# Designs tried in a protein design run: peptides against a protein of PDB entry 6UG1. Part 52

Target 1, 304 residues: chain A of PDB entry 6UG1
Amino acid sequence: SNEERKRRKYFHMLYLVCLMVHGFIRNEWINSKRLSRKLSNLVPEKVFELLHPQKDEELPLRSTRKLLDGLKKCMELWQKHWKITKKYDNVGLYMRTWKEIEMSANNKRKFKTLKRSDFLRAVSKGHGDPDISVQGFVAMLRACNVNARLIMSCQPPDFTNMKIDTSLNGNNAYKDMVKYPIFWCEVWDKFSKKWITVDPVNLKTIEQVRLHSKLAPKGVACCERNMLRYVIAYDRKYGCRDVTRRYAQWMNSKVRKRRITKDDFGEKWFRKVITALHHRKRTKIDDYEDQYFFQRDESEGIPD
Target 2, 301 residues: chain A of PDB entry 6UG1 as posed
Amino acid sequence: SNEERKRRKYFHMLYLVCLMVHGFIRNEWINSKRLSRKLSNLVPEKVFELLHPQKDEELPLRSTRKLLDGLKKCMELWQKHWKITKKYDNEGLYMRTWKEIEMSANNKRKFKTLKRSDFLRAVSKGHGDPDISVQGFVAMLRACNVNARLIMSCQPPDFTNMKIDTSLNAYKDMVKYPIFWCEVWDKFSKKWITVDPVNLKTIEQVRLHSKLAPKGVACCERNMLRYVIAYDRKYGCRDVTRRYAQWMNSKVRKRRITKDDFGEKWFRKVITALHHRKRTKIDDYEDQYFFRRDESEGIPD

## One batch from the design tools (peptide; made by RFdiffusion4, then SolubleMPNN)

Design b2_p13_1_s3 (from b2_p13_1, 6 letters changed)
Fold by OpenDDE base, seed 2:
Structure b2_p13_1_s3 (fold): chain B 304 residues (1-304), chain A 13 residues (1-13)
Amino acid sequence: as target 1 above (304 residues)
Amino acid sequence: LAKELEELLKEFE
């Protein structure tokens, strides 16, 4: 019905705000000075120097290579620190079906909230789910004075799915769900004027995204619980930015149709949500990023 | 609000 369409759109919007606020709170928690002091001790001086290379005036690419090597070594150090990777309880922050949401709403389950103190202890001990691990990795890079962003792929329920029963067909194995991350890291490369993508946990990869990312979900089974629609970046200065354009190969043709921003009302609403979570002034880094997004929009073209 | 939103997210976990 038209009413059910409105209900699902509204619930998608509410759920998206909740996810974006969750990302904001986790980004605040990883800025903990106590955690920063502990995590900086995990990084040897030689690795710190690689994270902060001098500018090579002859070949700026040499400086980028040092940064990439430093980030690789940080991923290796992080794997040594992280002792226990817990499975998600149920589906974690992956996408739920409408049926799962309705069933959950009927079940008065008391969910145990992870408190800030418990999170900081989990990261400090190296015990937690993959999201806590990624968030802790961002905290370690920030402890080394690296301009690292927490990236969150927000997975609100699909308001474009109007089926009554939205149950997933078949055993969507936990393995297919977790094949691609919900949280990852971006690091600013001051030499190339680009964000470097870092997944320290799931794919254990570093990439300089041009047209496509390895972190973008591929295949039907993986996309059922992980639809790339809202990739939100949280920086160390409490900046909040939509970076979906980086990871979406087909932003205009495919991704936009599944976003609340498909219409002018949704675009204006989503901009208000971003603005409410964006607690810093614009910087030249944002100008370089917006220029890159513009070039990506021009290169994709308008879908026929 | 942030706690309520985390609680709301948890009601769905």
Scores: peptide ipSAE 0.027, ipTM 0.725, DockQ to the pose 0.077
Fold by OpenDDE base, seed 1:
Structure b2_p13_1_s3 (fold): chain B 304 residues (1-304), chain A 13 residues (1-13)
Amino acid sequence: as target 1 above (304 residues)
Amino acid sequence: LAKELEELLKEFE
């Protein structure tokens, strides 16, 4: 019905706000001065120097290579720190079906929210789910004075799916679900004027995204619980930015149709949500990023 | 933030 379409759109919007606020809160927690002091001790001086290379005036690419090597060594150090990777409880922050949402509303399940103290303890011990691990890695880079962003791929229920029965076949679902991350890191390269993508936990990869990302979900089974629609970046100064354009090859032709921003009302609303979560002034880094997104929109063209 | 989020949610009522 038209009513059910409106209800699903509204519930998608509410759920998206809750996810974006969750990302904001986790980004605040990883700025903990107590955690920063502990995590800085994991990074040897030689690795710190690689994270902060001098500008090579002859070949700026040499400085970027040092930064990339420093980030690789940080990923290796993080793997040594992280002792226990817990499975997600149920589907974690991956996309739920409409049926799962309805069944969960009927079942008064007491969701235990992880407290800040428990999160900080989990990161400090190296015990937790992959999301906590990625968030802790971002905290370690920030402790080394690296301009690292927490990236969250927000997975609200698909309001474009009007099927009543949206049940997923259970057994292969977890492996396909966790094949691609929900949380990752971006690091600002001051030499190339670009964001470097870092997945320290899932794919264990460093990428300089041009047209395609390895972190973009591929295949029907993976996309059932991980649809790339809302990739939100949280920086160390409480900036909040939509960076979906970086990771979406087909933003205009495919991704936009699955976003609330497909219409002017949804675009205006989503801009208000981003503005409410964005607690810093604009910088030259934002100018370089917006220029890159503009060039990516022009290169994709208008969908037929 | 909580108040701003509540206002954003009221725009949907």
Scores: peptide ipSAE 0.028, ipTM 0.730, DockQ to the pose 0.796
Fold by OpenDDE base, seed 5:
Structure b2_p13_1_s3 (fold): chain B 304 residues (1-304), chain A 13 residues (1-13)
Amino acid sequence: as target 1 above (304 residues)
Amino acid sequence: LAKELEELLKEFE
């Protein structure tokens, strides 16, 4: 019905806000001064120097190469620190079906929310799920004065799916779900004026995304619980930005149709949510990023 | 943030 379509749209919006606020809170927790002091001790001076290379005036690319080597070594150090990777409880922050939501509404299951103290202890010990691990990696880079963002791929239920039964059949559902991350890192390269993508936990990759990312889910089974729609960046100064354009090859033709921002009302509403979570002034970094997104929109074109 | 979120939620009521 039209009513069920409206209900699913509103529930998607509410769920999206809750996810974006969760990302904001986790971004605050990883700014903990106590955690920062502990995690900075994991990074040797030689690796710190690679993270902060001098500007090569002859060839700025040499400075970028040093930064990339420093980030690679930080990923290796992080793997040594992280002792226990826990499985997610159920589906974690991956996308739920409408049936799972309806069943969970009837079952007043008290979600055990992880407290800030428990999170800080988990990161400090190297014991937790992949999301806690990525968040801790961002905290380590921030402890080394690196301009690192926490990236969250928000997975609200698909309001474009009007099927009554959306139950997912299959024993492999967990493996397909966790094939691609929900959380990752971005690092600002001051030499190339670009964000570097870092997945320290899942794919263990570093990318300079041009047109496509390895972190973008591919295949039907992987996209059932991980649809690239809302990739939100949280910086060390409590900036909040939509960076979906970086990771979406087909933003205009495919991704936009599955976002609340497909219509003017949804676009205006989503801008209000971003603005409410954006607690810093605009910087030249935002100008370079917006220029990159503009060029990506022009290069994709308007879908016919 | 909580007040801003409450205002955003009132736009749905």
Scores: peptide ipSAE 0.028, ipTM 0.729, DockQ to the pose 0.641
Fold by OpenDDE base, seed 4:
Structure b2_p13_1_s3 (fold): chain B 304 residues (1-304), chain A 13 residues (1-13)
Amino acid sequence: as target 1 above (304 residues)
Amino acid sequence: LAKELEELLKEFE
């Protein structure tokens, strides 16, 4: 019905705001001074120097190469630190079906919300789910004074899916779900004026995204619980930015149709949500990023 | 807002 379509749209909006605030809170927790002091000790001086190369005036690419090598070594150090990767309880922050949402509303399962103290302990010990691990990696880079962002791929229920039964069939559902990350890192390259993508946990990869990312879910089974729609970046200064354009090859043709921002009302609403979570002034980094997004929109074209 | 939305998240967890 038209009513059910409205209900699913509004529920998607509410769920999206909840997810975006979760990312904001986790981004605050990883700014912990106590955690920072502990995690800085994991990074040797030689690796710290690679993270902070001098500007090579002749060839800025040499400085970027040092930063990339430093980030690679940080991923190796992080793997040595991390002892236990827990499975997600159920589906974690991956996309739920409409049926799962209706069933969970009836079951007041007291999920033990992870307290800030428990999170800090988990990161410090190297024990937790993949999301805690990624968040801890961002904390380690921030402890080394690196301009690292926490990236969250928000997975609200698909309001474009009007099927009554949205049950997912299959024994491999968990493996397909976790094939691509929900959380990752971005690092500002001051030499190239670009964000570097870092997945320290799932794919263990570093990318300089131009047109496509390896972190973008591919295949039907992987996209059932992980649809690239809302990739939100949280920086160390409590900036909040939509960075979906970086990771979406087909933003205009495919991704936009599955976002609340498909219409003017949704665009205005989503801009208000971003503005409410953006607690810093604009910087030249934001100008370079917006210019990159503009060039990506022009290069994709307007879908016919 | 963050507290209210954290409470809302607890209802959806």
Scores: peptide ipSAE 0.028, ipTM 0.740, DockQ to the pose 0.098

Design b2_p13_1_s4 (from b2_p13_1 with E6Q A12F)
Fold by OpenDDE base, seed 4:
Structure b2_p13_1_s4 (fold): chain B 304 residues (1-304), chain A 13 residues (1-13)
Amino acid sequence: as target 1 above (304 residues)
Amino acid sequence: LEEELQKILEEFE
């Protein structure tokens, strides 16, 4: 019905705000001075120097290569720190079906919300789910004065799915769900004027995304609980930015149709949400990023 | 932030 379409759109918007606020809160928690002091001790001086290379005036690419090597070594150090990767309870922050949402509304299951103290302890011990691990990795890089962003792929229920029964027919093996991450890291490369993508936990990869990312879900089974629609970046200065364009190869042709921003009302609303979560002034880094997104939009073209 | 988010949600009710 038209009413059910409105209800699903509204619930998608509410759920998206809750996810984006969750990302914001986790981004505040990883700025903990106590955690920073502890995690900085994991990074040897030689690795710290690689994270902060001098600008090579002859070949700026040499400085980028040092930064990439430093990030690789940080990823290796993080694997040594992290002792226990817990499975997600149920589906974690992966996408729920409409049926799962309706069933969960009836079950007043007290979700044990992870308290800030418990999060800091989990990161400090190296015990937690993959999201806590990624968030802790971002905290370690920030402890080394690296301009690292927490990236969250927000997975609100699909308001474009108008099926009554949205139960997933398959044994969507936990393996297919977790094949691609929900959280990852970006690091600013001041030499190339680009964001470097780092997945320290899931794919264990470092990318300089040009046209496509390995972190973008591929295949039907993986996309059922992980649809690339809202990739939100939280920086160390409490900036909040939509970076979906980086990771979406087909932003205009495919991704936009699955976003609330498909219409002018949804675009205006989503801008209000981003603005409410964006607690810093614009910088030249944002200008370089917006220029990159513009070039990506021009190169994709308008879908026929 | 919570008050601003609440206002954003109320605009959709």
Scores: peptide ipSAE 0.026, ipTM 0.711, DockQ to the pose 0.816
Fold by OpenDDE base, seed 2:
Structure b2_p13_1_s4 (fold): chain B 304 residues (1-304), chain A 13 residues (1-13)
Amino acid sequence: as target 1 above (304 residues)
Amino acid sequence: LEEELQKILEEFE
């Protein structure tokens, strides 16, 4: 019905705000001074020097290569630190079906909140789910004075799916779900004036995204619980930015149709949510990023 | 608000 369409749209909006606030809270927790002091000790001086290369005036690419090597070594150090990767409880922050939401609303389940103290202990010990591990990796890079963002791919229920039964096939559901991450890292390259994408946990990859990312879900089964729609960047200064354009190859033709921002009301609403979570002034880094997004929009074109 | 939002997230976990 039209009423069910409205209900699903409103529920999607509410769920999206909750996810975005969760990302904001986790971004605050990883700024812990106590955690920073512990995690900085994981990074040897030689690796710290690679993270902070001098500008090569003759060939700036040499400086970027040093940074990339430093980030690779940080991923290796992080793997040595991380002792236990827990499975997600149920589906974690991956996308739920409408049926799962309706069933959960009927069941008064007591869920166990991960407190800040428990999170900090989990990261410090190297015990937790992949999301905690990624968040801890961002904390380690920030402890090394790297301009690292926490990236969250927000997975609200699909308000464009009007099917009543959205049951997923069970047998490989977890493997397909966790094939692509929900959380990852971005690192600012001051030499190339670009964000470097780092997945330290899932794909264990470093990318300089131009047109597409390996972190963008591919295939029907993987997209059932991980639909690239809202990729939110949280920086060390409590900036909040929509970076979906970086990871979406087909932002205008495909991704926009599945976002609340498909209409002017949704665009204005979503902008208000971003603004409420954006606690810093604009910087030249934001100008370079917006220029890159503009060039990506021009290069994609307007869908016919 | 954080606890309430976390409870809302947990109600969906």
Scores: peptide ipSAE 0.024, ipTM 0.715, DockQ to the pose 0.077
Fold by OpenDDE base, seed 3:
Structure b2_p13_1_s4 (fold): chain B 304 residues (1-304), chain A 13 residues (1-13)
Amino acid sequence: as target 1 above (304 residues)
Amino acid sequence: LEEELQKILEEFE
């Protein structure tokens, strides 16, 4: 019905806001001075020097290569620190079906909210789910004065899916779900004037995204609980930015149709949410990023 | 808006 379509749109908006605020709170927690002091001790001086290379005036690419090598070594150090990767309870922050939402509303399951103290302890010990691990990796890079962002792929229920019964086939559902991450890292390369994408936990990869990312979900089974629609970046100065354009190859043709921003009302609403979560002044880094997004929109073209 | 967003989060946590 038209009423059910309106209801699903409303629940999608509400759920998206909750996820975006969750990302904001986790981004604040990883700025903990106590945690920063502990995590900086994991990075030896030689690796710190690679993270902060001198500007090579002859070939800036040499400086970028040092930074990439430093980030690779940081991923290796992080793997040594992280002792226990817990499975998600249920589906974690992956996308729920409408049926699962209806069933959850009937079952008042007390969500065990992880307290800030428990989070800081989990990161410090290296014991937690993959999301806590990624968040801790961002905290370690920030402790080394690296301009690292926490990236969150927000997975609100699909308001464009009007089917009631998405019977998710049971046995491989978890493996397909966790094949691609929900959280990852971006690092600012001051030499190339680009963001470097880092997945320290899931795919264990570093990439410089041009047209497509390895972190973008591929295949029907993986996309059931992970649809790339809202990729939000949280920086160390409490900046909040929509970076979906970086990871979406087909932003204009495919992704936009599944976003609340498909219409002018949804675009204005989503801009208000981003503005409320964005607590810093604009910088030259934002100018370079916006220029990159513009070039990506021109290169994709308008869908026919 | 931030307080509303926080209240909304508390309802879903």
Scores: peptide ipSAE 0.025, ipTM 0.726, DockQ to the pose 0.123
Fold by OpenDDE base, seed 5:
Structure b2_p13_1_s4 (fold): chain B 304 residues (1-304), chain A 13 residues (1-13)
Amino acid sequence: as target 1 above (304 residues)
Amino acid sequence: LEEELQKILEEFE
C-alpha cells in the first residue's frame, strides 16, 4: 500500500539517523586522550617516521610510497595487538530485513549497549568485534598524529523493497554477511592530495580508490545485508561527510535510486542530518575531495 | 545535537 511505502521510508530515515549518530559517538570515543597514550606505544619510531615522510619535491610519489609502507606496518602491528575477534551478536550493524524488524519490535531483546568505558577497555586489551577493532586502529593512527577518518557504511532497511516476506534463506548467511566490512579507515595523503582507503581487519588491504573499491560489496548474497548506499566519514576534528561517491562505481545509475536522496525532499533532509553532525569549518582537504567527487560524477555520466 | 535530531525526525511525522 501507499501507507506501507510511507512507513518503510520513515523507518529507513529514523534507522539511518540512529546509525549516523552511532558513528559520531564512536568517533568521539576513539579521540580519548587516555586511549591515545596507550596506543601510541604500539608504534615504533621507525614506523612513525614512515607515517610522516619528508616531502620529496622531485618525486612526490616517493613520499606516498613511504606513507603506504608505514600504513602496512601499522596493520601488522594492529594484528599483533588484537587478541580476540568476537563474532557479531546476530547481524551486528548489517542490514536487517523488514520481517526481522517487525519480529524484533515484539521481542524486547535488551541490546547490551556497550558503554564508553567498556569500549576503551576492549580496544586497550584487543578484545572485541571487528567494528571495535577498526575503530581502535583509527585511534592508533590518530595517536601517531595521522589524519585518519573513521568510515561507516550505514545499512538501514531497504525502503525500496516492498516484499512482505523478506526472509533470507541460507546456511552460510553469516559468512556472506561478513565478507565485506561495515567500518574501515581513510588516511589523508598530503602529497597526492587524496584519501587512502585502509581495511585493517576484514580484507587487510590498502588501496588508492580511482573508479572502484575492493570494499564495495559484490554478488547477490553479499548485497542482501550489505548494500553500499551511505558511506559516512568521521574525522578527528568531528567533521562528518558523505563519501559514498568514492566507493560507488554506479552512483547516479544504481545507488541513488536506493537512497533517501533520490528526491529533493530526501536530499534536503539528508543535508540537514550531515550538517547537524558536522562540527568543524571547511578546509582545503574538503575542496580537493569535492573536486574528486565532481570529476567522478562527470566520468560516470548522467544515466539515460 | 539530540534536540536538533529530534526536530529533523518530527519534520517527517
Scores: peptide ipSAE 0.026, ipTM 0.710, DockQ to the pose 0.878

Design b2_p13_2_s1 (from b2_p13_2, 9 letters changed)
Fold by OpenDDE base, seed 1:
Structure b2_p13_2_s1 (fold): chain B 304 residues (1-304), chain A 13 residues (1-13)
Amino acid sequence: as target 1 above (304 residues)
Amino acid sequence: MDKLLEELLKRLS
């Protein structure tokens, strides 16, 4: 019905706000001064120097290579720190079906929210789910004065799915779900004027995204619970930015159709949400990023 | 958390 379509759209919007607020809160928690002091001690001086290379005036690419090597070593150090990776309870922050949402509403399950103190303890001990691990890695880089962003792929229920039964059957559902991350890191390269993508936990990869990312879900089974639609970046100064354009190869042709921003009302509403979560002034880094997104939009073209 | 949600709700209204 038209009513059910409206209900699913509004529920998607509410759920998206809750996810984006969750990302903002986790970004605040990883700015903990107590955690920062503890995590800085995990990074040896030689690795710190690689994270902060001098500008090579002859070949700026040499400075980027040092930064990339420093980030690789930080990823290796993080693997040594992290002792226990817990499985997600159910689906974690991956996409729920409409049926799962309706059943969860009926069952009045008391969700235990993780407290800030418990999060800081989990990161400090190296015990937690993959999301806590990624968030802790971003905290470690920030403790080393690296301009690292927390990235969250927000997975609200698919308001474009009008099927009554959206149940997902199959033993491999968890494996396919966790194949791609929900949280990752970006690091600002001051030499190339670009964001470097870092997945320290899931794919254990560092990339300089040009046209496509390795972190973008591929295949039907993986996309059932992880649809690339809302990739939100949270920086150390409480900036909030939509960076979906970086990770979406087909933003205009495919991704936009699955976003609330497919219409003018949804675009204006989503801009209000981003603005409400963005607590810093614009910088030259935002100018370089917007220029990159513009070039990526022009190069994709308008779908016929 | 609650203050941010309240402020967000207030700005989205």
Scores: peptide ipSAE 0.027, ipTM 0.735, DockQ to the pose 0.137
Fold by OpenDDE base, seed 5:
Structure b2_p13_2_s1 (fold): chain B 304 residues (1-304), chain A 13 residues (1-13)
Amino acid sequence: as target 1 above (304 residues)
Amino acid sequence: MDKLLEELLKRLS
């Protein structure tokens, strides 16, 4: 019905705000000074120097290579620190079906909310789910004065799916779900004037995204619980930015149709949500990023 | 909708 379509759209909007707020709170928690002091001790001086190379005036690419080598060594150090990777409880922050939402509303399962103290302890011990591990890795880079962002791929229920029963009956449902991350890292390269993408936990990869990312979900089974629609960046100064354009190859032709921003009302609303979560002034880094997004929109073209 | 966003934002403060 038209009423059910409206209900699913509004529920998607509410759920999206709750996810974006969760990302904001986790971004605040990883700025903990107590955690920062502990995590900085994991990084030897030689690795710290690679994270902060001098500018090579002859070939700036040499400075970028040192930074990439430093980030690779940081991923290796993080794997040594992280002792226990817990499975997600149910589906974690991956996308739920409408049926799962309706059934969960009837079951008042006590969601054990992870407290800030428990999060800080989990990161310090190296015990937790993959999301806590990624968030802790961002905290370690920030402890080393690296301009690292927490990235979150927000997975609200699909308001464009009007099917009642979307039972996901696959024996490998968990493996397909966790094939691609929900959280990752971006690091600012001051030499190339670009963000470097870092997945320290899932794919254990570093990439300089041009047209497509390895972190973008591929295949039907993987996309059932992980649809690339809302990739939100949280920086160390409490900036909040939509960076979906970086990771979406087909933003205009495919991704936009699955976003609340498909219409003017949804665009204006989503801009209000981003503005409410953005607690810093604009910088030249934002100008370089917006220029990159503009060039990506021109290169994709307008879908016919 | 604006009231719900405001209430959620008040819970973040």
Scores: peptide ipSAE 0.027, ipTM 0.713, DockQ to the pose 0.500
Fold by OpenDDE base, seed 4:
Structure b2_p13_2_s1 (fold): chain B 304 residues (1-304), chain A 13 residues (1-13)
Amino acid sequence: as target 1 above (304 residues)
Amino acid sequence: MDKLLEELLKRLS
């Protein structure tokens, strides 16, 4: 019905806000000064120097190469620190079906909300789910004065799916769900004026995204619980930015159709949400990023 | 945290 379409759209909007607020809160927690002091001790001086290369005036790419090598070594150090990767409880922050949502509304499961103290302990010990591990990695880079962002791929239920039964065929193994991350890191390269993408936990990869990302879900089974629609960046100064354009090859042709921003009302509403979570002034970094997104939109074109 | 949620709700209304 038209009513069910409206209900699913509004529920998607509410769920999206809750996810974006969750990302904001986790971004505050990883700014803990107590955690920062502990995690800085994991990074030896030689690796710290690679994270902070001098500008090579002859070839700025040499400075970027040092930063990339420093980030690679930080990933190796993080693997040594992290002792226990726990499985997600149920589906974690991956996308739920509409049926799962309806069934969960009836189950007053006391979700044991992870407290800030428990999170900080988990990161310090190297024990937790993959999301806690990524968040801890961002905290370690921030402890080393690296301009690292926490990235969250928000997975609200698909309001474009109007099927009554949205049960996933039972074969969607936990392995297919977790094939691609929900959380990752970005690091500002001051030399190239670009964000470097870092997945320290899942794919264990560093990339300089041009047109394609390895972190973008591929294949039907993986996309059932992980649809790239809302990739939100949280910086160390409590900035909040939509960075979906970086990771979406087909933003205009495919991704936009599955976002609340497909219409003018949804665009205005989503801009209000971003603005409410954005707690810093604009910087030249934002200008370079917006220029990159503009060039990516022009290069994709408007779908016919 | 609560102030952020309240501010969010006020701006989304």
Scores: peptide ipSAE 0.027, ipTM 0.734, DockQ to the pose 0.133
Fold by OpenDDE base, seed 2:
Structure b2_p13_2_s1 (fold): chain B 304 residues (1-304), chain A 13 residues (1-13)
Amino acid sequence: as target 1 above (304 residues)
Amino acid sequence: MDKLLEELLKRLS
């Protein structure tokens, strides 16, 4: 019905806000001074120097290569620190079906929220789910004065799916779900004027995204619980930015149709949500990023 | 699931 369409759109909006606020709170928690002091000790001086290379005036690419090598070594150090990767409870922050949401609404189970103290202890011990691990990795880079962002791929229920029953096929559902991350890292490269993408946990990859990312879900099974729609960046200064354009190859043709921002009302609403979570002034880094997004929009063109 | 989101979802349902 038209009413069910409105209900699903509204629920999607509320769920999206809850996810974005969760990302904001986790970004605040990883800025813990106590955690920072502990995590900086994981990075030896030689790796710290690679993270902070001098500008090579002859070949700036040499400085970027040093930074990339430093980030690789940080991923290796992080793997040594992280002792226990827990499975997600149920589907974690991956996308739920409408049926799962309805069943969850009817379930009177009390949920035990992870407290800030428990999170900081989990990161500090190296015990937790993949999301906690990625968040801790961002905290370690920030502890080394690296301009690292926490990236969250927000997975609200698909309001464009009007099917009553969307039963997911069971057997490989968890493996397919966790094949691509929900959380990752971006690091500012001051030499190339670009964000470097870092997945320290799932794909264990570093990339300089131009047209496509390895972190973008591919294949039907992976996309059932991980639809690239809302990739939100949280920086160390409490900036909040939509960076979906980086990871979406087909933003205009495919991704936009699955976003609340497909219409003017949704665009204005989503901009208000971003603005409410954006607690810093604009910087020249934001100008370089917006220029890159503009070039990506021009290069994609208008879908035929 | 982050049980905060599950609680928020329950409050919104």
Scores: peptide ipSAE 0.026, ipTM 0.711, DockQ to the pose 0.059

